# Peptides against a protein of PDB entry 9IZ0, part 46

Target 1, 345 residues: chain A of PDB entry 9IZ0
Amino acid sequence: ITCLGSNGHTYKQLVKGGNDDLRQDAVMEQVFEQVNGFLRSYRKTSQRNLSMRTYKVIPLALKTGVIEWVQDTIPLGEYLDSAHKVYHPKEWSLSTCRKLIAEKQMEDLETRLKVYDLVCRHYRPVFRHFFLESYADPVQWFTTQTNYARSTAVASVLGHVLGLGDRHGQNILIDKTSGEVIHIDLGIAFEQGKKLPVPECVPFRLTRDVVDGMGITGVEGVFRRCMEFTLETLRREEDSLLSVLEVLRYDPLFSWLISPLRRMKKQKMQLENFNQPESGNITTDASRDPKIQRNNVSGESEAERAILKVRQKLSSTLSVEASVGELIRIAQDPSYLALMFCGWS

## One batch from the design tools (peptide; aimed at target 1 P197)

Design b2_p19_4_s2 (made by RFdiffusion4, then SolubleMPNN; from b2_p19_4, 8 letters changed)
Fold by OpenDDE base, seed 3:
Structure b2_p19_4_s2 (fold): chain B 345 residues (1-345), chain A 19 residues (1-19)
Amino acid sequence: as target 1 above (345 residues)
Amino acid sequence: EEELEKRRRELVEELEKLA
């Protein structure tokens, strides 16, 4: 829809209706605003303007809401597919890569690693070109690349801590003005992605193209340091963050469980991404809304487990540097990336 | 060319330390 503001400006807004429960997205955006408060209060993060980019989500009903239209953005996956065709026209298509990974999905890790390596050799990173082609001024280029690395670092720490899992390239927007990342479709939080038919294995997305966008230092420059400062801030504000999550434990609008509908939608998207033939026995008996026996007991137990897992991730048992180092290692580990739908890009 | 690229890397690394 298009709305006329009281200031006389016209704003585009996305109305989602039907099956998208925007309440979960709205709650996650509220958590990010609280975290942004912590990042603004801490010197090491505030001096770098570290923030999770948020967007306005207004839930209107159980399955309807208004989302802010994020202007001047492009989905990361859309850019990467287009750029790869331009910069590497002799390499494999994204569809060829997806097919080869899918054909080996049921094979052992060794076979999957060989196919992942093969795909990686025939599909090279291109995301550095986003910054090089979009910003002719060296200061603007450096600023936007730095903003990208910073925002990706914040999103990576938050993605790990809040269990957002693997963010596929269509759920990551790039702001073409600032270079910052914007995470959308926050319907999977608190490690619920691990309960999918194909589990999310990485703490956050740190694929070759995500790293290529960081420039010549890759993960060892701005990105690592900003992850460390972000994690240090979150550890300092652990009690404040946990208090925010405890409020959500009792929020009847928040679901600590993945809805059967969201699970089915994500499963369908997973199967489509692999070009897996629909096994014709998905009888879409969509008509039986199984009375989600909100076993309040199961939701409460999952909320408690989620909060305990957040506390565990904020533990000071390891240094900030060691914790970030391990997260970066796991997020780039070929043994995890080879298991993903699109771990090569 | 290689020396320019090396110097560009060093400058980026220095600037990133300030960022």
Scores: peptide ipSAE 0.040, ipTM 0.644, DockQ to the pose 0.014
OpenDDE base, seeds 1, 2, 4, 5: peptide ipSAE 0.030, 0.029, 0.032, 0.029; ipTM 0.627, 0.631, 0.674, 0.613; seed 1 fails the geometry check

Design b2_p19_4_s3 (made by RFdiffusion4, then SolubleMPNN; from b2_p19_4, 8 letters changed)
Fold by OpenDDE base, seed 4:
Structure b2_p19_4_s3 (fold): chain B 345 residues (1-345), chain A 19 residues (1-19)
Amino acid sequence: as target 1 above (345 residues)
Amino acid sequence: EKELIERRRQLVKELEEKA
């Protein structure tokens, strides 16, 4: 839809209908705006214009809401699939890679590492080409690649601290003008991604293509330093961040747990995406509610546990450099990536 | 399906115990 604002400007908006609870997304966007306040107040982050890219989410009902249409974006996964076909036409298809990983999903870690390595050798990174293709001017190329590395660093730290899950290539948009990343579908937070049928076992998405987009330095230089400055800011503002999260503890509309319906929807999508060659628009009518025994853990106890886990991630026991170094190591570890749904790109 | 989910959780746990 297009809305005329009281300021005379026209705004494009996406009406999302179905079974997606946009309240989770709206709350996470509010947390990101508060964090952006902290990043603007701190000299090391403000001098670099570090921010989490946000979009407006207005939940209208349990199943409907309005989302700001982010103009000039592409899903990372859509770009990568297209670019791999162009730059590496003799390599394996994404469907072939998914099939081989799926065939070995019951095997031991050693077998999964072998198949992951095999897939990696036949599906090489291409995301550097996004910047080379999109920006003929060297200054624009360098600026947008730098913005990408900065934006990815902020999103990586904040995604780790808040335990954002389900960070697949369709939930990460690339802004074609700025090179910045925009994270969407924020309803898997506070490590609830570990409860998915494929558990999230990395702190954030730092796959080979995510790194390839940073250019010849990879994670070194801009990305690492911007992660460090972001984590330093969040540690400084720990009490402020925790106070924002405590407000959510009393929000009756916020769920600290993944809903059984959302879990089943993601389960079905994960199973279908292993068996289907192309990401068609699967309108899944999930009309059958199986009586999953609710273990009666009070929503309050889960909120307290989530907030405690955020505090633990902000601990100053390790230096900022050591903490960021370990996060980068784990996020790139083949042993973790081999267990993921799409750890090779 | 349940066995697959449990096996994946076990592999993640075994990895977290080795890290």
Scores: peptide ipSAE 0.103, ipTM 0.736, DockQ to the pose 0.748
OpenDDE base, seeds 1, 2, 3, 5: peptide ipSAE 0.027, 0.047, 0.023, 0.030; ipTM 0.557, 0.524, 0.509, 0.500

Design b2_p19_4_s4 (made by RFdiffusion4, then SolubleMPNN; from b2_p19_4, 9 letters changed)
Fold by OpenDDE base, seed 5:
Structure b2_p19_4_s4 (fold): chain B 345 residues (1-345), chain A 19 residues (1-19)
Amino acid sequence: as target 1 above (345 residues)
Amino acid sequence: KKEEIERRRKLVKELEELK
């Protein structure tokens, strides 16, 4: 829908209907706005303009709402597929890589590592070219690459702490003006990504292409330092963050568990991506509501477990540097990336 | 804008083939 604002500007809005609970996205965006308040209050984060990029979500009913259209963005996965075809036309297609990884999905770790390494040799990183293509001015190039590394660092820490899942290349937008990342589709949180048909084993997305976009220093520099400052801020504001999450514990509209319908939809998308090129309009008319017997596994008990995991991730038992170092190590570990649906890019 | 991106993409590719 396109709306004319009272200011005479035309705003595109995405009306989302169907099985996606926009209340989950709206609640996560509210948590991000509170975290952005903390990041503005601390000198180390405010001096770097560290923030989680947000978008407006207005839930209208249980399964309908309005999402602000994020202007001047591109999905990371769309850019990468386009760039790989141009820069490395002799390498394997994304579909070939996906097929080889999935054919070995039920095999042992050693076999999956061998296939992951093979895919990595035949599908090289290209995301550095986004900045070189988009920004002719060297100052703009450096600024946007820095903004990318900063925003990725904030999103990585916050995504780990909140257990944000489903971080595939279509759920990560790049702002073509600022170079900042915008995370969308926030309905898999609090480690519910581990309950997907392909479990998410990494704390956040730090694939070879995500690192290639950071430039010559990779993770060593702006990214690592901004992760450290973000985690330091979240540890200082632990009680404030937990208080925000406790308000959500009693929200009857907030689900701490992945919806069975959403799990089935993601399972179908993972299976259908084997056989069709990206035509982005499958209206699956799933008008058969199976009476979900809400087994009252008390939403309260799952909320309590989620809050306890957030508290554990904010623990000061390790230094900020040691904690960030371990997160970066795990997020880049081939033994985890080889288990992912798309761990190579 | 698209044509300028394609031109820059071509130039970046040519510069990588020279490295």
Scores: peptide ipSAE 0.168, ipTM 0.808, DockQ to the pose 0.014
OpenDDE base, seeds 1, 2, 3, 4: peptide ipSAE 0.033, 0.035, 0.030, 0.031; ipTM 0.596, 0.660, 0.593, 0.590

Design b2_p19_5 (made by RFdiffusion4)
Pose (drawn by RFdiffusion4):
Structure b2_p19_5 (pose): chain A 304 residues (1-257, 299-345), chain P 19 residues (1-19)
Amino acid sequence: ITCLGSNGHTYKQLVKGGNDDLRQDAVMEQVFEQVNGFLRSYRKTSQRNLSMRTYKVIPLALKTGVIEWVQDTIPLGEYLDSAHKVYHPKEWSLSTCRKLIAEKQMEDLETRLKVYDLVCRHYRPVFRHFFLESYADPVQWFTTQTNYARSTAVASVLGHVLGLGDRHGQNILIDKTSGEVIHIDLGIAFEQGKKLPVPECVPFRLTRDVVDGMGITGVEGVFRRCMEFTLETLRREEDSLLSVLEVLRYDPLFSWLGESEAERAILKVRQKLSSTLSVEASVGELIRIAQDPSYLALMFCGWS
Amino acid sequence: EEEEEEEEIEEKAEELEEE
């Protein structure tokens, strides 16, 4: 539902009747805003202008809340389906990949990796072409690319820290003229998903297409540097963060999918921010564990 | 054995491609 504005600007409101965890999304957005405040009160984490982008959430009811449909965007999942066909029509479709993996579900490890390797060899990455031929001449394109890299890196680090759940393209919106990413529908949090009926391996959203969209350079450069600056900044302001997560723990609103998984979850948050390992080594291990095909194969259908 | 498994996978993939 799109309404005009007194200043003359239209605002789009996405109202959902489905039982999306909009209250959890709201409290997560509050945490994200406070994180933006942390990144604001520091030298390195603000010269890059890095921020975990937040979309305003106004949940009138958990089942029937209303959120701000962000200014003109194309979701990642709804995108690069058309781009996959237009750019690579010869290669296989999503139908062949999907249920072929469906045949993979009951198979062993080597079979799952083999079939995944085959399908991934068939479907070359295509998201790299969104930033080309869409935004503008090169300066704006590069600004948009670095904005996407920064925003996705910060969102991914924060999601790994807070154990964010679903990370399919249907839950990712790319801005357009700016390039900052907006994660949507973050209902599953505090390590909720991996432990699904169907298990997962990847801690944060990192497919081949996503790393292809970061530019010619994969996730080694601006992405890693932004991630590691985010990790160090989050560690430096760790006390305030755990304070925020504690106030989330003691209220019965946040979903942690007497004693609760929330305690163990924040303990894992502390471990993830623990200074025992160097931050650079932590970012390296995170990139490796999110990029390796062995982990990617077991994730789920698609996710090429 | 490995070659037979690869051929079976290819056949199933072709059937799915044709559907």

Design b2_p19_5_s1 (made by RFdiffusion4, then SolubleMPNN; from b2_p19_5, 11 letters changed)
Fold by OpenDDE base, seed 2:
Structure b2_p19_5_s1 (fold): chain B 345 residues (1-345), chain A 19 residues (1-19)
Amino acid sequence: as target 1 above (345 residues)
Amino acid sequence: EEEEKLKRILELMEKIRKE
């Protein structure tokens, strides 16, 4: 829809209806706005203009809302699929890579690592070309690539701390004007991605193409340093962040758990993305009565466990540098990426 | 063409698994 603002300007908005609960997105965007306050208050992050890119979400009902139309953006996955066909036309298709990973999904780690390596050799990174083709001016090129590395660092720390899941290439937008990342579909948080049919085992998305967009320094430049400054800010503001999350503990509309329906929807989307014929024996283990899971685990106990995990991730037991180093290591580890739905791109 | 390419890749992978 297009709305006329009180200022006489027209704004495009997207209306989502049907089955998407935008309340979780709206809450996560509010948490990001608070974190952006902390990032602006701290000298090391403020001097670098570090922020999580946000968008406006207005939930209208249980399953309906309005979201801001983010202009001049492209989904990361859409760019990568198109760019890979242009720059590597002799390599494997994304569909071929997905099928190979899917066929070996039930195999041992060693076999899955061999498949992942094979896919990686036949599907090379291309995301550097986004910056090279979009920005002919060297200053604009360097500025936008720097903004990408900065925004990806902030999103990576926040994504880890808040346990954001479902970080596939369609849920990450690239701003064509600034080079910044915008995370969308925030309905999987507090490590509920580990409960998906393909469990998420990385702290954030740091695939080869995500790294390729950082340029020749990869993770060892602006990205690592901005992760460190962001984590240092969040550790300093731990009590403030936890207080914001505690308000959500008392929100009866906030879901700390992924719904069985959302799990089934994601399972179906994963199967469709693999072009697997409907083998009719999806025994939906309907025997996990969604009532039985509601009765044994109070929403309060899940909120408390989620807040405890956030506190644990903000622990000062390790230095900021050591903690960031370990997160970067795990996020790039082939032993984790080979287990993911799309860990190669 | 892509299915035949996929079949050849799978045959190659099954060879590499037996080595």
Scores: peptide ipSAE 0.023, ipTM 0.597, DockQ to the pose 0.074
OpenDDE base, seeds 1, 3, 4, 5: peptide ipSAE 0.023, 0.021, 0.022, 0.021; ipTM 0.462, 0.440, 0.620, 0.418; seeds 1, 3 fail the geometry check

Design b2_p19_5_s2 (made by RFdiffusion4, then SolubleMPNN; from b2_p19_5, 9 letters changed)
Fold by OpenDDE base, seed 5:
Structure b2_p19_5_s2 (fold): chain B 345 residues (1-345), chain A 19 residues (1-19)
Amino acid sequence: as target 1 above (345 residues)
Amino acid sequence: SEREREERILKLMEELEKE
């Protein structure tokens, strides 16, 4: 939909209907705005203009709402697929890599590591080219690469703390003007990504291409330091953040659990990447609604567990530097990335 | 080189982060 604003500007809005609960996105965006308040109030984060990029979500009804269209963006995965074909035309296709990883999905860790290493050798990082292509001016190139590293650091810490899942390359937008990352489709939170058919094992997305976009220092510089300042701010504001999450505990509209429909949709998307369209009308009669006994694990009990996990992630038992160092290590560990659906890019 | 440019820029940022 295109709306004419009172200022005479036309705004594109995405109307999303039917399957995705936009209330989850709206609530997570509200949490991000509160966190952005904390980041603006703390000198170390304010001086660096650290923020989680947000977008406006207006829930209208059950499963319907209006999302602000983020102008001048591209999905990370769309850029990477196109750029890889240009810069590495002799390497393996994304489809070949996906097929090999997934043919070995049920194998042991040693076999999966060997396949992951093989895929990595035949599919090299290209995301540095985004900045090199888009910004001819030295100062703009550097400013945008810095903004990318800063925004990725904020999103990585906040994504870990809130347990954001489903952080694939289509759910991460790049702002072509600022270089900042914009996370979309926020309905897998509080570690519900571990309940996906392919469990999420990494705290945030820090794949080789995500690192390649940070320039020659990779994670060692702006990214690490901005993660540290962000985590320091969130630890300082722990009680304020937990108070925001407690409001959600009593929201009857907020789901602390992944919906069975969303789980099935993700399972289908993971399987459809295997099937060439053989035109077989397998009318899988979806009529067997398995009465998944909603074991009344009260939404309250899952909310309490989620809040406890947030508190645990904000623990000062380790230094900020040690905590960030461990998060970066785990997010880049081949032993975790080899288990992911797309851990190589 | 592009590397020397990135290294100079990183130094400038480290200086700006100390202010």
Scores: peptide ipSAE 0.025, ipTM 0.497, DockQ to the pose 0.013
OpenDDE base, seeds 1, 2, 3, 4: peptide ipSAE 0.021, 0.000, 0.018, 0.020; ipTM 0.503, 0.240, 0.539, 0.455; seed 3 fails the geometry check

Design b2_p19_5_s3 (made by RFdiffusion4, then SolubleMPNN; from b2_p19_5, 11 letters changed)
Fold by OpenDDE base, seed 4:
Structure b2_p19_5_s3 (fold): chain B 345 residues (1-345), chain A 19 residues (1-19)
Amino acid sequence: as target 1 above (345 residues)
Amino acid sequence: SEEERLRRILELMEKLRRE
């Protein structure tokens, strides 16, 4: 739909209907707007225009809402699949790589590391080409690549602190104009990604292609420093951020836990993405876990645990530099990436 | 000019190096 704004401008909106509760996305976007306020107030982050890119989410009903259509964007995963076919036409297909990772999903870490390394050797990074293709002007090329590294740094820190999950290549948009990242489908937060059928074990997405987009310096320079400034800002504003999250503790409509239905939907999507046959048992196991029936009674205790985890991630026990250094190390560690759904791309 | 573009890139790189 196209909506007329109160400012007289027309905005394209996506009406999302069906099974997705947009309330969680709307709440996370509100948290991002508050964090953007903190980033604007702090000199080190404001001088660099550091922000989490946001979009408007208006929940209309339990499973229906209006989402702002982000113009001039492409999903990271869509770009990477197309670019890989162009730049590396003799390498393995995305489907071949996914199949090999899936076939070894139940194997030991050593076997999974060998398969991850094998896939990595036959599926090389290409995301640097996004900037080289899109910008004929060298200043625009460098500016957009810098904006990408900056926005990825903010999203990485904030995604870690809030425990954002399901950060696959279709849930990360690239703005073709600015080079900035836009995170969508915010329905897995507060470390609930660890409860997925393939548990998330990295703090944020820092795969080889995500790093290749940062240019010749990779994670060093712009990305690392922008992570440090972002984390320093969030540590300074800890009480303000926790106060925003405490308001959500009293929202009876906010879900601190992944719903069984959402978990099943993500499980189905993971199986479809691997071209694995639906094992007919997916419908039965969600009803039998006695922990699933207890989910209604412990909402306050889950909110308290989530807020405690945010506080722990903002702890000043380590320096900002040491904390960021460890996060970058873990996010790039093959021993974690080999366990992920798409840790190789 | 291409030289002015290169100079602006170098200034941006140096600004980013001091960040």
Scores: peptide ipSAE 0.021, ipTM 0.501, DockQ to the pose 0.011
OpenDDE base, seeds 1, 2, 3, 5: peptide ipSAE 0.019, 0.020, 0.017, 0.021; ipTM 0.500, 0.396, 0.478, 0.470; seeds 2, 5 fail the geometry check

Design b2_p19_5_s4 (made by RFdiffusion4, then SolubleMPNN; from b2_p19_5, 9 letters changed)
Fold by OpenDDE base, seed 2:
Structure b2_p19_5_s4 (fold): chain B 345 residues (1-345), chain A 19 residues (1-19)
Amino acid sequence: as target 1 above (345 residues)
Amino acid sequence: SEEERLEKILKKMEELRKE
């Protein structure tokens, strides 16, 4: 829809309807705005204009809502699929890579690592070309690539701390004007991604293409330092961040758990993306009544566990540099990426 | 309403940012 603002400007908005609860997205965007407050108050982050890019979400009754249309954006996955066909036309298709990873999903780690390596050799990174194509001026090129590395660093720290899941290439937008990342579909948080049919094993998305977009320095320099400054700010503001999350503990509409329906939807989408013919009786073991896994873990007990995990991730037991170093290591570790749905791109 | 609940959360989050 297009809305006319009180200022006489027209704003594009997306109406999302059906089974998608935008309340969780709206709440997470507000948590990001509070974190952006902390980033603006702290000298090391403020001097670098570090922020999580946000968009407006207005949840409406009956699982409908209005979201801000993010202009001049492209999904990372859409750009990468297009660019890979242009720059590497003799390499494997994304569908071929997905199929090979899926065929080995039940195999041992050694076999999965061999398949992951094979896929990586036949599907090379291309995301650096986004900046090279879009910005002919060297200053604009450098500025936008720097903005990308900065915004990715903030999103990586914040995504780890809040346990954001479902960070596939369609849920990460690239702003074509600034080079910044915008994270969308925030309905999997507080490590609920570990409860997906393919469990999420990495703290944030730091795949080869995500790194290739940072240019010749990769994760070193701007990205690493901006992760460090972001984590230092969040550790300093731990009590403030936890107080924001405690407000959510008392929100009866906030879901600390991934719904069984959302799990089933993600399972179906995974099967469809593998082009597996529906011929198998997926015995939806309907006998796993989603009521039976309603163990009497009150929503309060899940909120408390989520807040405790946030506190643990903000622990000062390790230096900021050591903590960021370990997060970067794990996020790039082939032993984790080989287990992911799409860890190669 | 769901909107009134969100507004209360947002207001409380803004209060906590000022502390």
Scores: peptide ipSAE 0.007, ipTM 0.348, DockQ to the pose 0.009
OpenDDE base, seeds 1, 3, 4, 5: peptide ipSAE 0.005, 0.005, 0.000, 0.006; ipTM 0.383, 0.399, 0.246, 0.342; seed 5 fails the geometry check

Design b2_p19_6 (made by RFdiffusion4)
Pose (drawn by RFdiffusion4):
Structure b2_p19_6 (pose): chain A 304 residues (1-257, 299-345), chain P 19 residues (1-19)
Amino acid sequence: ITCLGSNGHTYKQLVKGGNDDLRQDAVMEQVFEQVNGFLRSYRKTSQRNLSMRTYKVIPLALKTGVIEWVQDTIPLGEYLDSAHKVYHPKEWSLSTCRKLIAEKQMEDLETRLKVYDLVCRHYRPVFRHFFLESYADPVQWFTTQTNYARSTAVASVLGHVLGLGDRHGQNILIDKTSGEVIHIDLGIAFEQGKKLPVPECVPFRLTRDVVDGMGITGVEGVFRRCMEFTLETLRREEDSLLSVLEVLRYDPLFSWLGESEAERAILKVRQKLSSTLSVEASVGELIRIAQDPSYLALMFCGWS
Amino acid sequence: AIEELRKEAEEKLKEAAEE
């Protein structure tokens, strides 16, 4: 529902009748805003202008809340389905991949990796072409690319830290003229998903297409640097963060999918921010564990 | 479609676990 504005600008409101965890989304957005404040009160984490982008959430009811449909965007999942067909029509469709993996579900590890390798060899990455031929001449394109890389890196690091759940393309919105990414529908949090009926391996959203969209350079450069600066900044302001997560713990609103998984979850948060391992080594291991095909094969259908 | 696939995969795995 799109309304005008007194200043003359239209605002789009996405109202949902489905039982999306909009209250969890709201408190997560509050945490994200406070993180933006942390990144704001520091030299390195603000020269890059890095921020985990937040979209305003106004949940009137958990089942029937209303959120801000962000200014003109095309969701990642709804995108690169048309781009896949237009750019690579010869290659296989999502139908062949999907249920072919469906045949993979009951198979062993080697079979799962083999079929995944085959399908991934068939479906070359295509998201790299969104930032080309869409935004503007090269300066704006590069600004948009670095904005996407930064925003996705920060969002991914934060989601791994807070154990964010669903990370399909249907839950990712790319801005357009700016390029900052907006994660949507973050209902599953504090390590909720991996433990699904169907298990997962990847800690944060990192497909082949996503790394292809970061530019010619994969996730080694601006992405890693932004991730590691985010990790160090989050560690330096760790006490305030755990304080925020604690106040989330003691209220019965945040979903942690007497004693609760929230305690263990924040302990894992502390471990993820633990200074025992160098931050650079932590970022390296995170990139490896999110990029390796062996982990990617077991994730789920698609996810090429 | 993804949700359906999820449901099918869940059902299959639950059945396999019961076995």

Design b2_p19_6_s1 (made by RFdiffusion4, then SolubleMPNN; from b2_p19_6, 11 letters changed)
Fold by OpenDDE base, seed 4:
Structure b2_p19_6_s1 (fold): chain B 345 residues (1-345), chain A 19 residues (1-19)
Amino acid sequence: as target 1 above (345 residues)
Amino acid sequence: ELEELLKEMAEKREELEKK
């Protein structure tokens, strides 16, 4: 739809109909707007224009909302699939890689590491080509690649601190004008991604293609330094950030837990993406999730645990540099990436 | 490579199912 604003400007809006609760997305966007306030107030982040890219979300009902249409974007996964076919036409298809990882999902870590290595050898990174093919001017190329590394650093710190899950290539948009990342579908937060059928075990997405987009320095330079400045800002503003999250504790529309319906939907999407034949005997004993009477008491205890975990992630026990160094290490560790549904790209 | 890896994994699975 196109809406006319009170300012006389026309805004393109996406009406999203379906089983997705946009209330979670709207709340996370509000948290990002507050964090963007902290990033603008702190000299080290402000002088670099560090921000989490946001979009407007208006939840209208349980299953309906209006989302701001983000113009001039492409899903990272859509770009990577198309570019990989062009630049590496003799390598494996994304479907072949997915199938092989899925077939070995129940195997030991050693086996999964061998499969991950094999997939990595037959599916090489291509995301550097986004900048090379989109920006013929060297100044625009350098600027957009720098903006990508900066925005990815902010999103990585925030994604870790808030425990954002479901960070696959279709939930990360690339702005074709700025090179910045835009995270969408924010309905898995506060480490509820660990409750997915394939548990998330990385703090944020830092796969080979995500790193390839940073250019020849990879994580070393703009990305690492911008993560450090972002984490330093969030540690400084800990009480302010926790106060924002405490307001969300009392939002009756916010869910601190992944809904059973969303978990089932993600399970079905994972199975469909893996072309696994309907082995009809996955008794998803989803029937024995006890009727957790949504006693208000259970929601408060989960909110308290989530806020405590945010506080723990903001702890100054380690230096900013040591904390960022460890996060970058874990996010790139093959022992974690081999456990992911798409850890190779 | 893929066929050898699949074969090693099948053999290792049969060894685990026999224990």
Scores: peptide ipSAE 0.015, ipTM 0.403, DockQ to the pose 0.055
OpenDDE base, seeds 1, 2, 3, 5: peptide ipSAE 0.000, 0.000, 0.000, 0.000; ipTM 0.338, 0.284, 0.263, 0.307

